# Peptides against a protein of PDB entry 5ONS: the designs that were tried, part 82

Target 1, 181 residues: chain A of PDB entry 5ONS
Amino acid sequence: MFKKFDEKENVSNCIQLKTSVIKGIKNQLIEQFPGIEPWLNQIMPKKDPVKIVRCHEHIEILTVNGELLFFRQREGPFYPTLRLLHKYPFILPHQQVDKGAIKFVLSGANIMCPGLTSPGAKLYPAAVDTIVAIMAEGKQHALCVGVMKMSAEDIEKVNKGIGIENIHYLNDGLWHMKTYK

## One batch from the design tools (peptide; made by RFdiffusion4, then SolubleMPNN)

Design b2_p18_5_s2 (from b2_p18_5, 11 letters changed)
Fold by OpenDDE base, seed 1:
Structure b2_p18_5_s2 (fold): chain B 181 residues (1-181), chain A 18 residues (1-18)
Amino acid sequence: as target 1 above (181 residues)
Amino acid sequence: QEEEQKKLEKEVLEKLKK
């Protein structure tokens, strides 16, 4: 999603959200990520304005005090930014790739099934379309936010093709955006 | 907080490069 993304070229505008819209978004976030509820007031304090940065390709980034928290495309599901996920690693279920897959993931490549079934990888139960944090063996921080394109069960059985779509990865255009005030 | 984010970025990138 952000492979060729640049803040200067791909941001269209920024709008401050109304209170009612913010409440709706918070409810949606809790629905998507139930574990975030106790932390949401810390992540999005009521006293702080919430903004949406509108980007090309129908991408929207939710921000508070310049911090990039979540993003979505075409008003689909929200994804946490890696920066937020590093602070709150429990927001997403995890999948772990082997060491050999790291370089490919960091190039924006989708995660192939063998990278999730090989020694050093860990595949946890997850349905198709589940948003997941991609971990790597021996690493403490998520390197990617992805979407399951196959169920964990099918990844194990078929073990060929794209298991997880790469949505956002370390050192992509969104990562380099850092803040937006 | 901005300094904390920069520190985190550096730590994450250094860990992944090793």
Scores: peptide ipSAE 0.069, ipTM 0.660, DockQ to the pose 0.039
Fold by OpenDDE base, seed 4:
Structure b2_p18_5_s2 (fold): chain B 181 residues (1-181), chain A 18 residues (1-18)
Amino acid sequence: as target 1 above (181 residues)
Amino acid sequence: QEEEQKKLEKEVLEKLKK
């Protein structure tokens, strides 16, 4: 989603959201990520305005105090940014790729099934279309936010093809955006 | 905020490079 993204070229505008819209978004976030509920007030404090940065290709980035929190495309599901995920690593279910997969993930490549079934990987139960944090063997911080293109069960059984779609990865265009006020 | 973000980025990148 952000492989060729550049803030200067791909941001269109920024709008401040109304209270009712913010409430709706918060409810959606809790629905998508139940584990975030106890933390949502400190992530999005009541006193702080919530903004949406509108980008090309129908990408929207939710921000508070300039921090990039979540993003979506074409009114689809919200994804947490890696920066938010590093602060709250538990808001997504995890999958772990082996050490060899790291360089490919960081190039924006989709995650192939063997990288999730190898001895250095850890594959946890997850349905297709689940948004997941991609961890790596021996590493503490998520390097990617992805979407399960196969269920964990099917990844294990088939062990061939794209297991997880790479949506947002470390050092992509969104990562380098850092902040926006 | 910017310094914190830079610190995080450095830490993450350093850990991933090992």
Scores: peptide ipSAE 0.090, ipTM 0.668, DockQ to the pose 0.038
Fold by OpenDDE base, seed 3:
Structure b2_p18_5_s2 (fold): chain B 181 residues (1-181), chain A 18 residues (1-18)
Amino acid sequence: as target 1 above (181 residues)
Amino acid sequence: QEEEQKKLEKEVLEKLKK
């Protein structure tokens, strides 16, 4: 989603959200990520304005005090940014790739099934379309936010093709954006 | 604080690439 993203070229505008809209978004975030509920007042304090940065390709980024928190495309589900996920690693279920897959993930490549079934990888139960944090063998921070294109069960059985779609990865255009006030 | 945060992010990124 952010492989060729540049803030100067791909940001259209920024709007401050009304209180009613913020309430709706908070409810949606709790529905998507039930574990976030106790932390939401810390992540999005009531006293702080919430903004949406509108980008090309129908991308929207949710921000508080310049911090990039979540993003979505075409009013689909919200994804946490890697920066937020590093602070709150439990927001998403995890999948782990082997050491050899790291360089490919960091190039924006989708994650193939063998990278999730090989020695050093760890595959956890997850349904199709589940948003997941991609971890790597021997690393403590997430490398990528992805979406399951196959169930964990099917990845193990078929072991061929795209297992997880790469949505946002470390050192992509969103990572380099860093802040927006 | 901003400079310290930038330094930390660089270190994390470098460790992840290795």
Scores: peptide ipSAE 0.083, ipTM 0.667, DockQ to the pose 0.035
Fold by OpenDDE base, seed 2:
Structure b2_p18_5_s2 (fold): chain B 181 residues (1-181), chain A 18 residues (1-18)
Amino acid sequence: as target 1 above (181 residues)
Amino acid sequence: QEEEQKKLEKEVLEKLKK
């Protein structure tokens, strides 16, 4: 989603959200990520304005005090930014790729099944379309936010093709935005 | 804060590289 993304070229505008819209978004976030509920007031304090940074290709980034928290495309599901995920690693279920897959993930490549079933990888139960944090063998921090294109069960059985779609990865265009005020 | 964030980014990136 952000492989060719540049803040200067791909950001259209920024709008401040109404209270009612913020409430709706918070409810959606809790529905998507139940574990975030106790932390949501810390992540999005009521006293702080919430903004949407609108980008090309119908990408929207949710921000509070300049921090990039979540993003979505075409009003689809919200994804946490890696920066938020590093602070709250429990927001997403995890999958772990082997050491050899790291360089490909960091180039924006989708995660192939063998990278999730090989020694050094760890595959956890997850349904198709689940948003997941991609971890790496021997690493503590998530390197990617992805979407399961196959269930964990099918990844193990079939063990070929795209297991997880790469949505946002470390050092992509979104990562480089850092903040937006 | 910006310097701390930059240090954190560097650490994360370095740890994830080979």
Scores: peptide ipSAE 0.034, ipTM 0.598, DockQ to the pose 0.036

Design b2_p18_5_s3 (from b2_p18_5, 10 letters changed)
Fold by OpenDDE base, seed 1:
Structure b2_p18_5_s3 (fold): chain B 181 residues (1-181), chain A 18 residues (1-18)
Amino acid sequence: as target 1 above (181 residues)
Amino acid sequence: MKKELEELKKKVEEELKK
């Protein structure tokens, strides 16, 4: 989503949200990520304005105090930014790729099944379309936010092709975006 | 809070170098 993203060229505008809209978004976030509910007032304090950075390709980034928290495309599901996920790693279920897959993930490549089934990888039960944090062998922090293109079960059985779509990865255009205070 | 965020960023960036 952000492989060729350039902030100067791809950001359209920034809009401060109305209170009612913020409440709706918070409800959506809790629905998507039930475990976030106890933390949501810390992540999005009521006293702080919430803004959406509108980007090309129908991308919207939710921000509070300049911090980029969540993003979505075409009013689809919200994804946490890696920056938020690093602070709250429990927001997403995890998958772990082997060491060899790291360089490909960090180039924006989709995660292939063998990178999830090989020694050093850890594949956890997950349904297709589940948003997941991509961990890596020997790394503490998530490298990527992805979407399961196959169920974990099918990844193990088929063990070829794209297992997880790479949505947002370390050092992509979103990672390098400035704050919007 | 800002300092903590910057420290976390630094740690993540260091992980990428290893």
Scores: peptide ipSAE 0.290, ipTM 0.826, DockQ to the pose 0.043
Fold by OpenDDE base, seed 3:
Structure b2_p18_5_s3 (fold): chain B 181 residues (1-181), chain A 18 residues (1-18)
Amino acid sequence: as target 1 above (181 residues)
Amino acid sequence: MKKELEELKKKVEEELKK
């Protein structure tokens, strides 16, 4: 989503949200990520304005106090940014790639099945279309946010083709975006 | 706050750099 992204060329505007819209978004976030509910007042304090950075290709980025928190495309599901995920790693279920897959993930490549079934990888139960945090062998922090294109069961059985789509990765255009207060 | 966020960003980038 952000492989070719540059904020100077791809950001359109920034808008502050009304209270009613914020309430709707908070409810949607709790529906998508039930475990976030106890933390939502800390992540999005009521006293602080919530803004949306509107980008090309129908991308919207939710921000509070200049921090980039969540993003979506075409009013689809919300994804947490890596910045938020590093603070709250439990927001998403995890998958772990082997050491050899790191360089490819950090280039924006999709995660192939062998990178999830090989020694050093860890594959956890997950259904198709689940948004997941991509961890790496020997690393503490997530390097990517992805979407399961196959179930964990099918990844293990078939072990060929795209297992997880790369949506947002470390050092992509979103990672390097400036803050918006 | 901004300085702390930038420090964390650099730390994570160094961790995952190859």
Scores: peptide ipSAE 0.274, ipTM 0.808, DockQ to the pose 0.037
Fold by OpenDDE base, seed 2:
Structure b2_p18_5_s3 (fold): chain B 181 residues (1-181), chain A 18 residues (1-18)
Amino acid sequence: as target 1 above (181 residues)
Amino acid sequence: MKKELEELKKKVEEELKK
């Protein structure tokens, strides 16, 4: 989503949200990520304005106090930013790629099944279309936010093709975006 | 806050570039 994203060229505007809209978004976030509920007041304090940075290709980035928290495209599901995920690693279920897959993930490549089934990888139960944090062998922090294109079961059984779609990765255009206060 | 975010960013980048 952000492989060729350039902030200077692709950001359109920033808007402050109404209270009613914020409430709706919070409810959606809890629905998508039930584990976030106890933390949501900390992540999005009521006293702090919530803004959306609108970008080209119908990308919207939810921000509070300049921190980039979540993003979506075409009013689809919200994805946490890596920055938020690093602070709250439990927001997403995890998958772990082997060490060899790291460089490819960081180039924006989709995660192939062998990178999830080989030694050093860890594959956890997950249904297709689940938004997941991509961890890496020997690394503490997520390097990517992805979407399961196959179930974990099918990844293990088929073990070829795209297992997880790369949505947002370390050092992509979103990672390098400035804060918006 | 900004400083903490930058520190974390640096740490993560250093970790994942190795």
Scores: peptide ipSAE 0.302, ipTM 0.827, DockQ to the pose 0.040
Fold by OpenDDE base, seed 4:
Structure b2_p18_5_s3 (fold): chain B 181 residues (1-181), chain A 18 residues (1-18)
Amino acid sequence: as target 1 above (181 residues)
Amino acid sequence: MKKELEELKKKVEEELKK
């Protein structure tokens, strides 16, 4: 989503949200990520304005106090940014790629099934279309936010093709975006 | 806050670039 993203060229505007809209978004976030509920007041304090950075290709980034928290495209599901995920790693279910897959993920490549089934990888139960944190062998922090293109079961069984779509990765255009206060 | 974010960013980048 952000492989060729340039903030200078792709950001359209920034809008402060009304209270009613914020409430709706918070409810949606809890629905998508039930584990976030106890932390939501810390992530999005009531006293702080919530803003959306509107970008080209119908991308919206939710921000509080300049921190980029979540993003979505075409009013689809929200994805946490890596920055938020590093603070709250439990927001998403995890998958772990082997060491060899790291360089490809960090280039924006989709995660192939063998990178999830090989020694050093860890594949956990997950349905197709589940938003997941991509962990790496020997690393503590997620390097990517992805979407399961196959179920974990099918990844193990078929073991070829794209297992997880790479949505947001370390050092992509979103990672390098500035603070918006 | 900005400082904390930048520090974490650098830490993660150093970790994952290896």
Scores: peptide ipSAE 0.289, ipTM 0.822, DockQ to the pose 0.039

Design b2_p18_5_s4 (from b2_p18_5, 12 letters changed)
Fold by OpenDDE base, seed 2:
Structure b2_p18_5_s4 (fold): chain B 181 residues (1-181), chain A 18 residues (1-18)
Amino acid sequence: as target 1 above (181 residues)
Amino acid sequence: QEEEQKKLQKEVEEKLKK
């Protein structure tokens, strides 16, 4: 989603959200990520304005005090930014790729099944379309936010093709935005 | 807090690139 993304070229505008819209978004976030509920007031304090940074290709980034928290495309599901995920690693279920897959993930490539089933990888139960944090062998922080294209069960059984779609990865265009005020 | 976060991010980036 952000492989060729540049803040200067791909950001269109920024709008401040109304209270009613913020409430709706918070409810959506809790539905998607139930574990976030106790932390949501810390992540999005009621006293702080919530903004949407609108980008090309119908990408929207939710921000509070300049921090990039979540993003979505075409009003689809919200994804946490890696920066938020590093603070709250429990927001997403995890999958771990082996060392060999790291360089490909960091180039924006989708995660192939063998990178999830090989020694050094860890595959956890997850259904198709689940948003997941991609961890790496020997690393403590997520390098990617992805979406399961096959269930964990099917990844193990089939063990070929795209297991997880790469949505947002370390050092992509979104990562390099850092903040937006 | 911003400086600590920046340091943490740099550490994460360095660890993931190695």
Scores: peptide ipSAE 0.042, ipTM 0.623, DockQ to the pose 0.040
Fold by OpenDDE base, seed 4:
Structure b2_p18_5_s4 (fold): chain B 181 residues (1-181), chain A 18 residues (1-18)
Amino acid sequence: as target 1 above (181 residues)
Amino acid sequence: QEEEQKKLQKEVEEKLKK
């Protein structure tokens, strides 16, 4: 989603959201990520304005005090930014790729099934279309936010093809967009 | 906020180097 993204070229505008819209978004976030509920008030304090940065390709980035929190495309599901995920690593279920997969993930490549079933990987139960944090063998911080293209069960059984779609990865265009006020 | 982000980035980069 952000492989060719550049803030200067791909941001269209920024709007401040009304209270009613913010409430709706918060409810959606809790629905998508139930574990975030106790933390949502400190992530999005009531006193702070919430903004949406509108980008090309129908990408929207939710921000508070310039911090990039979540993003979505075409009014689809919200994804946490890696920066938010690093602060709150429990927001997403995890999957772990082996060491060999790291360089490919960081190039924006999709995660292939063998990289999730190898001895250095850890595959946890997850349904298709689940948004997941991609961890790596021997690393502490998430390298990528992805979407399960197969269930964990099918990844183990089939063990071929794209297991997880790479949506946002470390050092992509969104990562380099540090803040936006 | 920028300093915090820089610290986070540095930590991530350091973790990736290991």
Scores: peptide ipSAE 0.065, ipTM 0.662, DockQ to the pose 0.040; fails the geometry check
Fold by OpenDDE base, seed 1:
Structure b2_p18_5_s4 (fold): chain B 181 residues (1-181), chain A 18 residues (1-18)
Amino acid sequence: as target 1 above (181 residues)
Amino acid sequence: QEEEQKKLQKEVEEKLKK
């Protein structure tokens, strides 16, 4: 989603949200990520304005105090930014790729099934379309936010093709967009 | 806090590149 993304070229505008809209978004976030509820007031304090940064390709980024928290495309599901995920690793279920897959993930490549079934990988139960944090063998922090294109069960059985779509990865255009005030 | 976070992000970045 952000492989060729640049803040200067791909941001259209920024809008401060009304209180009612913010409440709706918070409810949606809790629905998507139930574990975030106890932390949501810390992540999005009521006293702080919430903004949406509108980007090309129908991408929207939710921000508080310039911090990029979540993003979505075409008003679909929200994804946490890697920066937020690093603060709150429990927001997403995890999948772990092997060491060999790291360089490909960091190039924006989708995650192939063998990278999730190899000895250095860890594949946890997850349904198709689940948003997941991609961990790596020997690393402490998520390197990617992805979407299951196959269920974990099918990844193990078929073990061919794209298991997880790479949505947002470390050092992509969104990562380099550190803040937006 | 913000500066510490920036430092952490850089460290994560470097660790994952290695």
Scores: peptide ipSAE 0.043, ipTM 0.639, DockQ to the pose 0.040
Fold by OpenDDE base, seed 3:
Structure b2_p18_5_s4 (fold): chain B 181 residues (1-181), chain A 18 residues (1-18)
Amino acid sequence: as target 1 above (181 residues)
Amino acid sequence: QEEEQKKLQKEVEEKLKK
């Protein structure tokens, strides 16, 4: 989603949200990520304005005090940014790729099934379309936010093709944006 | 706080790239 993204070229505008809209978004976030509910007052304090940064290709980024928190495309599901996920690693279920897959993930490549079934990988139960944090062998922080294109069960059985779609990765255009105020 | 957080993220980034 952000492989060719640049803040100077791909940001259209920024709007401040009304209280009623913020309430709706918070409810959506709790529905998607039930474990986030106790932390929402810390992540999105009531006293702080919430903004949407509108980008090309129907991308929207949710921000508070310049911090990039979540993003979505075409009114689809919200994804946490890697920067937020590093602070709250429990927001998403995890999958772990082997050491050899790291360089490909960091280039924006989709995660192939063998990178999830090898000895250095760890594959946990997850259904198709689940948003997941991509961990790596020997690393402490998530490298990528992805979407399951196959169930964990099918990844193990078929062990061929795209297992997880790469949505947002370390050092992509969103990562380098850092803040927007 | 924001600058300190940015420094931390940069350190994490450099560590993860290696």
Scores: peptide ipSAE 0.045, ipTM 0.624, DockQ to the pose 0.038

Design b2_p18_6_s1 (from b2_p18_6, 16 letters changed)
Fold by OpenDDE base, seed 5:
Structure b2_p18_6_s1 (fold): chain B 181 residues (1-181), chain A 18 residues (1-18)
Amino acid sequence: as target 1 above (181 residues)
Amino acid sequence: SAALEAAHQAAIAAYLAS
């Protein structure tokens, strides 16, 4: 989603949200990520304005005090940014790729099944379309946010093709967009 | 660009070394 993203070229505008809209978004976030509810007042304090950075290709980034929190495309599901995920790693269920897959993930490549079934990988139960945090063998912090394109069960059985779609990864265009006010 | 690619490779190397 952000492989060729550039803040200067791909950001259209930034709008401050009304209270009613913020409430709706918070409810949606809780529905998507139930575990975030106790932390939402810390992540999105009531006293702080919430903004949406509108980008090309119908991408919207939710921000508070310039910090990029979540993003979505075409009013689809919200994804946490890696920067938020690093602070609150429990927001998403995890999958772990082996060390050999790291360089490919960091180039924006989708995660292939063998990278999730090898000895250094850890594959946890997950259904198709689940948004997941991609961890790496020997690394503490997630390097990617992805979406399961196959169930964990099918990844193990088929072990061929795209297991997880790469949505947002370290050092992509969104990552380089550290803040936006 | 070449500069972007070089920076990308450097970032990957740094992550792998961390």
Scores: peptide ipSAE 0.103, ipTM 0.673, DockQ to the pose 0.026
Fold by OpenDDE base, seed 1:
Structure b2_p18_6_s1 (fold): chain B 181 residues (1-181), chain A 18 residues (1-18)
Amino acid sequence: as target 1 above (181 residues)
Amino acid sequence: SAALEAAHQAAIAAYLAS
């Protein structure tokens, strides 16, 4: 989603959200990420304005005090930014790729099944379309936010083709935005 | 925070160097 994303070229505008919209978004976030509920007040304090950075290709980035928190495309599901995920790693279920897959993930490539089934990988139960945090063998921080294109069960059985779609990865265009006010 | 950002940058460097 952000492989060739550039803030100066792909951001259209920024709009402050009304209270009713914020409430709806918070409810959606809790529905998508139940574990976030106790933390949502410190992530999105009631006193702080919530803004949407509107980008090309129907991408929207949710921000509070300049921090990029979540993003979505075409009003689909919200994804946490890696910067938020690093603070709250429990927001997403995890999958772990092996060491050899790291360079490909960081180039924006989708994650192939063998990178999830090798001894250095860890594949946890997850249904197709689940948004997941991609961890890497021997690394502390998630390197990617992805979407399961196959169930974990099918990844193990078929072990061929795209297992997880790469949505957002370290050092992509969204990562380089850092903050936006 | 600055500390968190530094840690993130270090993590990226470690990934890229792997």
Scores: peptide ipSAE 0.082, ipTM 0.692, DockQ to the pose 0.057
Fold by OpenDDE base, seed 2:
Structure b2_p18_6_s1 (fold): chain B 181 residues (1-181), chain A 18 residues (1-18)
Amino acid sequence: as target 1 above (181 residues)
Amino acid sequence: SAALEAAHQAAIAAYLAS
């Protein structure tokens, strides 16, 4: 989603959200990520304005005090940014790729099944379309936010093709955006 | 906290460098 993303070229505008819209978004976030509810007030304090940065390709980034928190495309599900996920790693269920997959993930490649079934990888139960944090063997922080294109069960059985779609990865265009005020 | 954030940034930098 952000492989060829540049703030100067791909951001269209930024709008401040009304209170009612913010409330709706918070409810949606809790629905998507139930575990975030106790933390939502510190992530999105009531006193702080919430903004949406509108980008090309129907991408919207939710921000508070310039911090990039969540993003979505075409009004689909919200994804946490890696920067937020690093602070709250429990927001998403995890999958772990082996060391060999790291360089490919960091190039924006989708995660292939063997990278999730090989020694060093850890594959946890997850249904198709689940948004997941991609961890790496021997690394503390997530390197990617992805979407399961196969269930964990099918990844193990089939063990070929795209297991997880790479949505946002460490050092991509969104990562380099850092903040937006 | 600021300390936690700094630790995260250091770990991320090391991650990217490795």
Scores: peptide ipSAE 0.178, ipTM 0.779, DockQ to the pose 0.073
Fold by OpenDDE base, seed 3:
Order: C-alpha cells, then structure tokens, then sequence
Structure b2_p18_6_s1 (fold): chain B 181 residues (1-181), chain A 18 residues (1-18)
C-alpha cells in the first residue's frame, strides 16, 4: 500500500474530526480489535483532537498529536501503523517468518507459505482475512502488518503460494512519514 | 518521544543489517 508512497506527493489534505465521528471510529476500532478497549483512552485521549490525513488512492491515516495511529483504504478495515504496533504489540495476532524471508518482506513482497512453515517460522491459528502482525525469527519488533490470504491450516496443508499479503512494512513510505501535525 | 524514535530507528537498523 505504501511502497511508492511519499508524503510530499501523495498527501492531499488533513481534516480535524468532529466529536461524533471520533466516537464512531473508536467503536469501529473496538469491534475490530477488542483487546484495544482498555488502552483506547490512552491512545486517543478525549482531550486531544483526532485528525485524518487524506492521501491518494483513497488512503486515510488517523492521527493524534501528530502521531500516526491507524490507516484504512476506501473505508475498509483499519490497520495499526507499525509505530503504534511497536508500542502495543498485542493489538494484532502474530505470525512469524523465518530469517530468510526478512529481506523480501522489507522489499514489499507478500509472504509465501514456505516462509511460514519452515524452521525458524512460527504459524499460529488464524482465519483468512485476519489482519496480523508479522514477526521475524530472532527479532523483537514486528516488521510488517499483513492480511491472511489463506487460513493457517491451509498454509500448512498447501504450503504453496501467497500466505499473507504485505500491507505495511518497516521502512516503507508510511514509516518514513513519522509524524504529521 | 525521542527515546521511542531512537528505538524505532535501532530496530530498523537491526533488520537492515540482517
């Protein structure tokens, strides 16, 4: 989603959200990520304005005090930014790729099934379309936010093709944006 | 925070050094 993203070229505008809209978004986030509910007031304090950075290709980024928190495309599901995920790693269920897959993930490549079934990888139960945090063998921080294109069960059985779609990865255009005030 | 940003940059560096 952000492989060719540049803040100067791909950001259209920034709007401050009304209170009612913020409440609606918070409810959506709790529905998507039930475990976030106890932390949501800390992540999005009531006293702080919530803004949407509107980007090309119908991408919207939720920000609070310049911090990039979540993003979505075409009013689809919200994804946490890696920067937020590093602070709250439990927001998403995890999958772990082997060390050989790292360089490919960091180039924006989708995660192939063998990278999730090989020694060094760890594959946890998850249904298709689940948004997941991609961890890596020997590394502490998530390197990617992805979407299961196959269930964990099917990844193990078929072990061929795209297992997880790469949505946002370390050092992509969104990562380099850092903040937006 | 500055400390968190430093940690983020260190994490990236660790990945790129792999």
Amino acid sequence: as target 1 above (181 residues)
Amino acid sequence: SAALEAAHQAAIAAYLAS
Scores: peptide ipSAE 0.263, ipTM 0.837, DockQ to the pose 0.059

